# Designs tried in a protein design run: peptides against a protein of PDB entry 4Z63. Part 220

Target 1, 334 residues: chain A of PDB entry 4Z63
Amino acid sequence: LCLGMNDLTGNIPEDLFHLKRLNLLGIQENRLSGSLSREIRNLSSLVRLDVSWNLFSGEIPDVFDELPQLKFFLGQTNGFIGGIPKSLANSPSLNLLNLRNNSLSGRLMLNCTAMIALNSLDLGTNRFNGRLPENLPDCKRLKNVNLARNTFHGQVPESFKNFESLSYFSLSNSSLANISSALGILQHCKNLTTLVLTLNFHGEALPDDSSLHFEKLKVLVVANCRLTGSMPRWLSSSNELQLLDLSWNRLTGAIPSWIGDFKALFYLDLSNNSFTGEIPKSLTKLESLTSRNISVNEPSPDFPFFMKRNESARALQYNQIFGFPPTIELGHNN

## One batch from the design tools (peptide; made by RFdiffusion4, then SolubleMPNN)

Design b2_p23_3_s2 (from b2_p23_3, 10 letters changed)
Fold by OpenDDE base, seed 5:
Structure b2_p23_3_s2 (fold): chain B 334 residues (1-334), chain A 23 residues (1-23)
Amino acid sequence: as target 1 above (334 residues)
Amino acid sequence: SPVSKYFKSGSSYIYVDYSELTR
């Protein structure tokens, strides 16, 4: 049953919850309000539940132990409060959880040993506080993680050295500290392709440690951190780099010639720094600028790049990173 | 903006935010 993208108001009729064989319920992009009924527990065959982009409020009901087939729960852009219900945090069937842009609060806790199927987690733009969950690496299939725009104070947990499944990771604007430790830990994530750390590590030095290595890194965004230092030499070994944004920092020195050696680099923003010297000639030889067909592996379509056609439009998850025009931004340097 | 960018797409602009958008 799909009723998305309408102007429906009020609550879901109770009789709808008598549909024991219902596999998919999509009521996204409406004006449904009130609490999400606990009677969703009656939908025992439910595989996909999409209630995103509504006006739901209250706590998410703790009934997910009665939904053994549920793989997809999308509740982004609502007014949900409280925490993640225990039954949801222990769901062995759940593949994707998206609760971005709500008012969820407290400490983030997931029973990753139970959540054996979880591969995508989006909890960005909530009110979670405390520390990052140390046990996230125990979610052995967890590939996509967005925890941006929460108040996770402190450092990236040491346990994340073992986060082998992690491919797409955003922690933008989460009050994180110690970029050296963060990068030192995350380099051990052998499948990490996309890393977004914007608006963290305020005023710290970007490490230039040659021992750092991100083999599969394709997207690195560390903008607006007021980072000091120079272009890090360790980045030159990330041969698959496609997108680099280090804008709005305090980086100094020359832009190194190896920046033009990235064959797949199509987006480069080093603007609003303190770089000096000449623009490397190698940048003019980037294949992305020569109209050559480049094979690019895009980040997950569920990764938390947000796109709006205008400032008033609904924010959509950007799923076509390759669709960005080839861009080199070097403005506002001296 | 230091955390968002606009890209021209046809007759419109695409706004991209790296820091998550609030409702």
Scores: peptide ipSAE 0.042, ipTM 0.730, DockQ to the pose 0.122
Fold by OpenDDE base, seed 3:
Structure b2_p23_3_s2 (fold): chain B 334 residues (1-334), chain A 23 residues (1-23)
Amino acid sequence: as target 1 above (334 residues)
Amino acid sequence: SPVSKYFKSGSSYIYVDYSELTR
């Protein structure tokens, strides 16, 4: 049953919860309000539940143990409060959990040993606090993780060295500290292609340790951290780099010539730093800036980039980075 | 914006944010 993208108001009709054979319930992008009924437990055949972009409030009901076939739960952009229900945090069937842009709070706890099928987790823009959950790497299929805009004070857990499944990771604006430790740990994530760490590590030094290596890194965004230092030499070994944003830091020195060796680099933002010297001529030879005939791998469809075509409209998730115009931003440097 | 960018697309602008947007 797909009722999304309408102007429905009120709550879900009670009779809807009697549909025992229902596999898909999509009621996204409406104005449904009130609590999400615990009677969703009656939808025992449910595979996909999309209640996103509504006005739901209250706590998410703890009934997911009665939804043994649920693979997709999308509840982003609501007013949910409380924590992740225990039954949801222990769901063995769930592949994707998206609860971005809610008011969930407390410590983030997931039973990753139980959540054997979880491959995408989006909990960005909530009110989670405390530390990053150390056991996330125990979610052996977890590929996409967005925990941005929460209050995870401290450092990236050491256990994330074992996060082999991690491919897309955003921790933007989560009050993280110790970028050296973070990068030192995350370099062990050999499948990591997209890393977003904007608005963290305030005032720290960007490490220039040549021993750091991100072999598969395609997208690196570490903007607005007030980072000191220079362009890190270790980055030159990330030959597949497509997007680099280090804007709004305090980086100094010259922009190195090796920046032009990235054959797939189509988006570069080094603006609002303290770089000096001349613009490397090699930048003018970047094929990706002049041609769209270059294969560019996109982030996961579930990874949270946002596009807003009109200021009066809501921001929509934008996954097609390839659609970005070729860009070099070097403004506001010394 | 330190976390958002605007790109011209035809007669309109595309606002791109790498961070999370709050409702």
Scores: peptide ipSAE 0.032, ipTM 0.688, DockQ to the pose 0.120
Fold by OpenDDE base, seed 2:
Structure b2_p23_3_s2 (fold): chain B 334 residues (1-334), chain A 23 residues (1-23)
Amino acid sequence: as target 1 above (334 residues)
Amino acid sequence: SPVSKYFKSGSSYIYVDYSELTR
């Protein structure tokens, strides 16, 4: 049953919950309000539930133990409060959980040892506090993680050295500290391709430790951190780099010539820094800038890039990085 | 300043935010 993108109001009719054979319920992008009914538990065959972009409020009902087939739960952009229900945090069937842009609060707790199928987690723009959950690496299939715009004071947990499944990770604007520790830990995530750390580590020094190595890194966004230092030498070993954004920092020194050696680099933003010297000639020879056909490996469709046609428009998740034109931004430097 | 960027897409500009947007 797909009723998305309408102007439906009120709550879900009770009779709908009698559809025990229903596999898919999509009621997204409406004006449905009130609490999400606990009677969802009656939809025992449910595989996909999309209630996103509504006006739901209250706590998410703790009925997910009665939904053994549920793989996809999309509840982004609602008014949900409280925490993640215990049954949801223990769901062995759930593949994707998207509760972005709600009012969920408290400590983020997931029983990762139970959530054996979880591969995508989007909890960005909530009110979670405390520290990053140390047991996230125990979610052995977890590939896509968005925890941006929460208040995870502190550092990246040491346990994340073991986060082998992690490929796409955003922690933007989450009050993180100690970039040196964070990078030192995350370099051990051997499948990490996309890392977004914007609006963290305020005023810290970008480490230039040559021992750091991100072999599979394709997208690095560490903007608006007021980071000091220079272009990090360790980055030169990330040969698969496609997108680099270090804008709005306090980086100094010259832009190194090795920046032009990235064959796949199609987007570079070093603007609003304090770089000096000459623009490396190698930048003018980037293959990605001269080729009409850019082959770009896209991040997960659920990765949290947001775009809109204008500042007042609805924010849309942008999952097609190849849609960005080849760009070099070097403006507002010294 | 928040990290936001405009990219030209055809005849229009696309606003991109890396920091997550709230409703």
Scores: peptide ipSAE 0.043, ipTM 0.730, DockQ to the pose 0.120; fails the geometry check
Fold by OpenDDE base, seed 4:
Formats: C-alpha cells, sequence, structure tokens
Structure b2_p23_3_s2 (fold): chain B 334 residues (1-334), chain A 23 residues (1-23)
C-alpha cells in the first residue's frame, strides 16, 4: 500500500492494521499526525515501512519483535521523541533504519550483535547526546552511518578502528573533539570512502602526520571547523579523491601541487582560508574538471547529501554526486 | 560561515547542506 505524497491528515485507520499479508506500507509525505500506532505489530508480513515526512509524534512503539520480516524502516522528518525502542534496536531483520530529523533523545544504544543485517543507519538531526556508541563496529554489515547534528560530545571511539564495514560516515555538527584522534582511528576503516566532519573540532590543528593513510577515500568534507595548519601531506596518498571541501577554516601555507594529481577530483573547495602563494598550475590540468565523460564512483544512495533546487522547496536527498558541477573554489584567501 | 552551498547546475542552482537539513 503506497499512499505517499498526498495531503492525507489524521491518523492511520485501524482497519489498515488488519492487512496481515501487507509487505509494503508507504504513507510518506503526508500530514498524518498523532502517535504511530502499536497496532503496526499486526502487520506481520511487513518488509518495508515508510512513514517519513509526516507529523507523527510521541515515542516509536516497541513492537518490532513482532515484525520479523521488516527490512526497511523510514521515519525521517517526523516529531518522534524518546529513544530507539528495544525491539528495533535488537532487530535481526532490519537492513535500513532512517529516523533522521526527529526529536529522538537520550543515549544512542543499539544492540549491534543482534542487528546482523543492518547496513544503513541514519539518525542525523536528532537530540541524541552522550558518547558515540562504542559497539557500532559490532554491526558487521553497517556501511552507511549518519549521526550528524546530534550532540555526541567527545572523541571518536577507539573501537572504530575495527569498523571494517564502514564506508560512508557523517558526523557533521556533532560537537566532536580531537580531530587527530578521529583521523588516527578512522584511517583503519579500510572501506571508508566518504567522510563528512563539518562543524566539529573547532579551532584544532589539522594533523599533518605522514603516517595517516586513507586509501579508498573519495569524499572528504571538513568545512567550517576553524582548523589551523596546512594542507595535510597524508591526503596526497588518497588517489581516489573526488571531492575535497576544507573551506571556512584557518588553514595556511601554500596549496600544494599534488592536489592536481587527483585524477578523479571534480570538486575542490579551499575557500575562506588563509592560503598563500601561487595557484598550482597542475589544477588547470585536472581531467575531471575538463571532461564530463569521466566515471565517478557514487557514494551510497542512502548516504545523506541534501539538496534543493530553490529555498522554498523541501530538501531532497542528493543521490548522484556526479551531478556536482566541476568546481574549483579558492576564493577569500590571502 | 555557511554550512550549505549553492552549486550552479545547468540553468538552475542546487542548494546542498553538509550538516543535515532540519524541518
Amino acid sequence: as target 1 above (334 residues)
Amino acid sequence: SPVSKYFKSGSSYIYVDYSELTR
């Protein structure tokens, strides 16, 4: 049953919960309100539940132990409060959990040893607090993680050295500290391709440790952190780099010529820093900036980049990073 | 300092937020 993108109001009719054979319930992008009914537990055949972009409120019901086939739960952009229900945090069937842009709070706790199928987790823009959950690496299939715009004070857990499945990671604006430790830990994530850390580490020094190595890094966004230092030499070894944004920091020194060696680099933003010297000539020879015919490896479609075509439109997830225009932004340096 | 950026794409501009958009 798909009723998305309408103007439906009120709550879900109770009779809907008698559909024992229902595999997909999509009621996203409506004006449905009230609490999400516990009677969802009756939909025992449910594989996909999408209630996103509504006006639901209250706590998410703890009924997911009665949904043994549920793979996808999308509840982003609602008014849910409380924590993640225990049954949801222990779901062995769940592949994707998207609860971004809610009012969920408390300590983030997931039983990763039970959540054996979880591959995508989006909890961005909530009110979670405390430390990042140390046991996330125990989610052995967890590839996409968005925890941006929460209040995870402190540092990236040491346990994340073992986060082998991690490919796409966003922690933007989450009050994180110690970028040196974070990078030192995350470099061990051998599948990490996308790292977004904007609005963290305020005033810290960007480490220039040559021992750091991100072999598969394609997207690095560390903007607006007031970072000091220079362009890090360790980044030059990330040969697959496609997008680099270090704008709105306090970086100094010269822009190194090795930036022009990134064959796949199509977006570079170093604006609003304190770089000096000459613009590397090698930047003018980047193939990715001169040709539209270059294949770009896309991040996971579930990884949350957001775009809108105009300010009045609702934000949509940007699933095609190759759609970014080739750009070099070096403005506002001195 | 902006947390979002505008990109020109064809005849239109695309607004991108790196820090998650809030309703």
Scores: peptide ipSAE 0.035, ipTM 0.698, DockQ to the pose 0.118

Design b2_p23_3_s3 (from b2_p23_3, 14 letters changed)
Fold by OpenDDE base, seed 2:
Structure b2_p23_3_s3 (fold): chain B 334 residues (1-334), chain A 23 residues (1-23)
Amino acid sequence: as target 1 above (334 residues)
Amino acid sequence: SPVSKYFREGSSWVTVDYSELIR
């Protein structure tokens, strides 16, 4: 049953929950309000539940133990409060959980040992606090993780050295500290391709430890951290780099010539720093910047990059960073 | 905002908020 993208108001009719054979319920992008009914438990055959972009409030009902086939739960952009209900945090069937842009709070707790199928987790823009969950790497299939815009004070857990499944990770604006430790830990995530750490580590020094190595890194965004230092030499070994944003920091020194060696680099933003010297000639020869027709091979993520048109209230999704125009931004430097 | 990037997409301007940017 797909009733999305309408102007439906009120609550879901109770009789809808009598549809025990229902595999898909999509009621996204409406004006549905009130609590998400616990009677959803009656939809025992449910595989996909999309209630996103509504006006739901209250706590998410703890009925997911009665939904043994649920793989996809999309509840982003609602007014849900409380925590992740225990049954959801223990769901062995769930593949994707998207609860971004809600008002969920408390400590983030997931029973990762039970959530054996979880591969995508988007809890960005909530009110979670405390520390990053140390057991997150125990979610052995977890590939995509967005925890941005929460308040996870402290450092990246040491346990994340074992986060082998991690490929796409955003921790932007989460009050993180100690970038040296964070990078030192995350470099062990051998499948990590996308790392977004914007608005953290305020005023720290960007480490220039040559021992750091991110082999599969394609996207690195560490903007607006007021980081000091220079272009990190360790980054030169990330040969697959496609997007680099180090803007709005306090980086100094010259832009190194090796930046032009990134054959796949099509988006570079080093603006609003204190770089000096000449623009490397090698940078002007980047093929990816000279031709928009260069194909960029990217995996299709469950959580796309977000873009918002100025005339639109909603963000547009881009499944690939290739949607970004080739860009070099070096403005506001010396 | 330093967290927002502006792109030209056709005739429209698009803002990207990196705080929620994930691949």
Scores: peptide ipSAE 0.025, ipTM 0.642, DockQ to the pose 0.118; fails the geometry check
Fold by OpenDDE base, seed 4:
Structure b2_p23_3_s3 (fold): chain B 334 residues (1-334), chain A 23 residues (1-23)
Amino acid sequence: as target 1 above (334 residues)
Amino acid sequence: SPVSKYFREGSSWVTVDYSELIR
């Protein structure tokens, strides 16, 4: 049953929950309000539940132990409060959980040893606090993680050295400290391709440790951290780099010539720093500017980039970075 | 702001918004 993208109001009719054989319920992008009924427990055959972009409020009902086939739960952009229900945090069937842009709070806890199928987690823009859950690496299939815009604190857990499945990771604006430790840990995530750490580590020094290595890194965004230091040499070994944003920091020194050696680099923003010297001529050799035969590896389709066409238009999730125009931004340096 | 990037696509302005990832 797909009723998305309408103007439906009120709550879900109770009779809907009598559909024991229903596999797909999509009621996203409406104006449905009130609490999400616990009677969803009656939909025992449910595989996909999309209630996103509504006006639901209250706590998410703790009934997911009665939904043994549920693979996809999308509840982003609602008014949900409380925590992640225990049954949801223990779901062995769940592949994707998206509860972005709600008012969920408390300590983030997931039973990753139970959540054996979880591959995508989007809890960005909530009110979770405390430390990052150390057991996230126990979610052995977890590939996509957005925890941005929560009130975490402290450092990236040491356990994340073992986060082998991690490919797409955003921790932006989560009050994290110690960028050196974070990078030192995350370099062990051998499948990591997208890393977003903007608005953390305020005033710290960007490490230039030559031992750091991110072999598979394609997207690095560490903007607006007031980071000091220079362009890190270790980054030059990330040969697959496609997008680099280090804007709005306090980086100094010259822009190194090796920046032009990245064959896949199509977006570079080093603006609003304190770089000096000449613009490297090697930037003219970027394949993105010289050839149209460029292979672009895209982030996970579940990783929440957004594109808004015209100022009045609704922002749409944009999961393909190849749509970015080739860009070199070096403005506002002194 | 580093949160949004702007460019022209034809006659339309396109905003790439990192707000959910960045802030």
Scores: peptide ipSAE 0.029, ipTM 0.672, DockQ to the pose 0.114; fails the geometry check
Fold by OpenDDE base, seed 3:
Structure b2_p23_3_s3 (fold): chain B 334 residues (1-334), chain A 23 residues (1-23)
Amino acid sequence: as target 1 above (334 residues)
Amino acid sequence: SPVSKYFREGSSWVTVDYSELIR
């Protein structure tokens, strides 16, 4: 049953929860309000539940142990409060959990040992606090992780060096500290292709340790951290780099010529730093800027980039970075 | 803003943000 993208108001009719054979319930992008009924427990055949972009409030009901076939739960952009229900945090069937842009709070706790099928987790823009859960790497299939815009004070857990499944990771604006430790740990994530760490590590030095290596890194966004230092030498070994944003930092020195050696680099933002010297001529020779005949791999469709058309329009998830215009931003340097 | 990029697509301006948006 797909009723998304309408103007439905009120709450879900109770009789809907009597549909025992229902596999898909999509009621996203409406104006449904009130609490999400615990009677969803009656939808025992449910595989996909999408209640995103509504006006739901209250706590998410703890009934997911009665939804053994549920693979997809999308509840982003609601007013949910409380924590992740225990039954949801222990779901062995769930592949994707998206609760981005809610008011969930407390310590983030997931039983990754139980959540054997989880491959995409989006909890960005909530009110989670405390530390990052050390056991996330125990979710052995977890590929996409967005925990941005929470309050995870401290450092990236040491255990994340074992996060082999991690490919797309955003921790933007989560009050993280110690970028040196973070990068030192995350370099062990050999499948990591997209890393977004914007608005963390305030005033720290961007590490220039030549021993750091991100083999598969395609997207690196570490903007607005007021990072000091220079363009890191270790980044030159990330030959598959497609998008680099280090804007709004305090980076100094010259922009190195090796920046033009990235064959797939089509988006570069180094603006609002303190770079000096001349613009490397090699930047004018980037193939990706001269031709669109470049194969660019996109981040996960579930990775949270956002695009807003017109200032008054609501923001939509943007999952095709290749659609970005080829860009070099070097403004506001001295 | 520091985390938003502005592009023109046709007759529309597009804002792209990496860092999550709050409703």
Scores: peptide ipSAE 0.026, ipTM 0.646, DockQ to the pose 0.118
Fold by OpenDDE base, seed 1:
Structure b2_p23_3_s3 (fold): chain B 334 residues (1-334), chain A 23 residues (1-23)
Amino acid sequence: as target 1 above (334 residues)
Amino acid sequence: SPVSKYFREGSSWVTVDYSELIR
């Protein structure tokens, strides 16, 4: 049953929850309000539940133990409060959880040992507080994680060295500290391709440790951190880099010539820093900037990027990095 | 905005945000 993208209002009729054979319920992008009924528990065959982009409020009902087939739960852009229900946090069937842009609060807790199928987690733009959950690496299939715009004081947990499944990670604007530690830990995530750390690490020094290595890194966004230092030499070894944004920092020194050696780099923003010297000529030779007739293995992060058209209130998830126009931004430097 | 990138898409401006800012 797909009723998305309408102007439906009010609550879901209770009789809908009598459909025990229903596999898909999509009621996204409406104006449904009130609490999400606990009677969803009656939909025992449910595989996909999409209630996103509505006006739901209250706590998410703790009935997910009665939904053994549920793989996808999309509830982004609602008014949900409270925490993640225990039954949801322990769901062995769930592959994707998207609760971005709600008012969920408290400490983020997931039973990753139970959530054996969880692949994608989007909890961005909520009110979670405390520390990053140390046990996230125990979610052995967890590939895509967005925890941006929460308040996770402290540092990236040491346990994230073991986060082998992690491919796409956004912690933008989450009050994180110690970028050196963060990068030192995250470099061990061997499948990491997309890393977004914007609006963290305020005023810290960007490490230039040659021992750091992100082999599969395609997207690095560390903007608006007021970071000091220079272009990090360790980044030159990330040969698959496609998008680099280090804008709005306090980086100094020259833009190194190796920046033009990235064969797949099509988006570069180093603006609003304190770089000096000449623009490397190698930047003018980047094929990815001069021609689109190149093969680019585009990473597909689910969460880190959002696109808003004009004054639209709707923020669209942008998971096509190559959709960005070829760009070099070097403005507002010395 | 330090966290938003503006691109021209057709006749419209599009902002791309890395910070999860919903406005």
Scores: peptide ipSAE 0.028, ipTM 0.645, DockQ to the pose 0.119

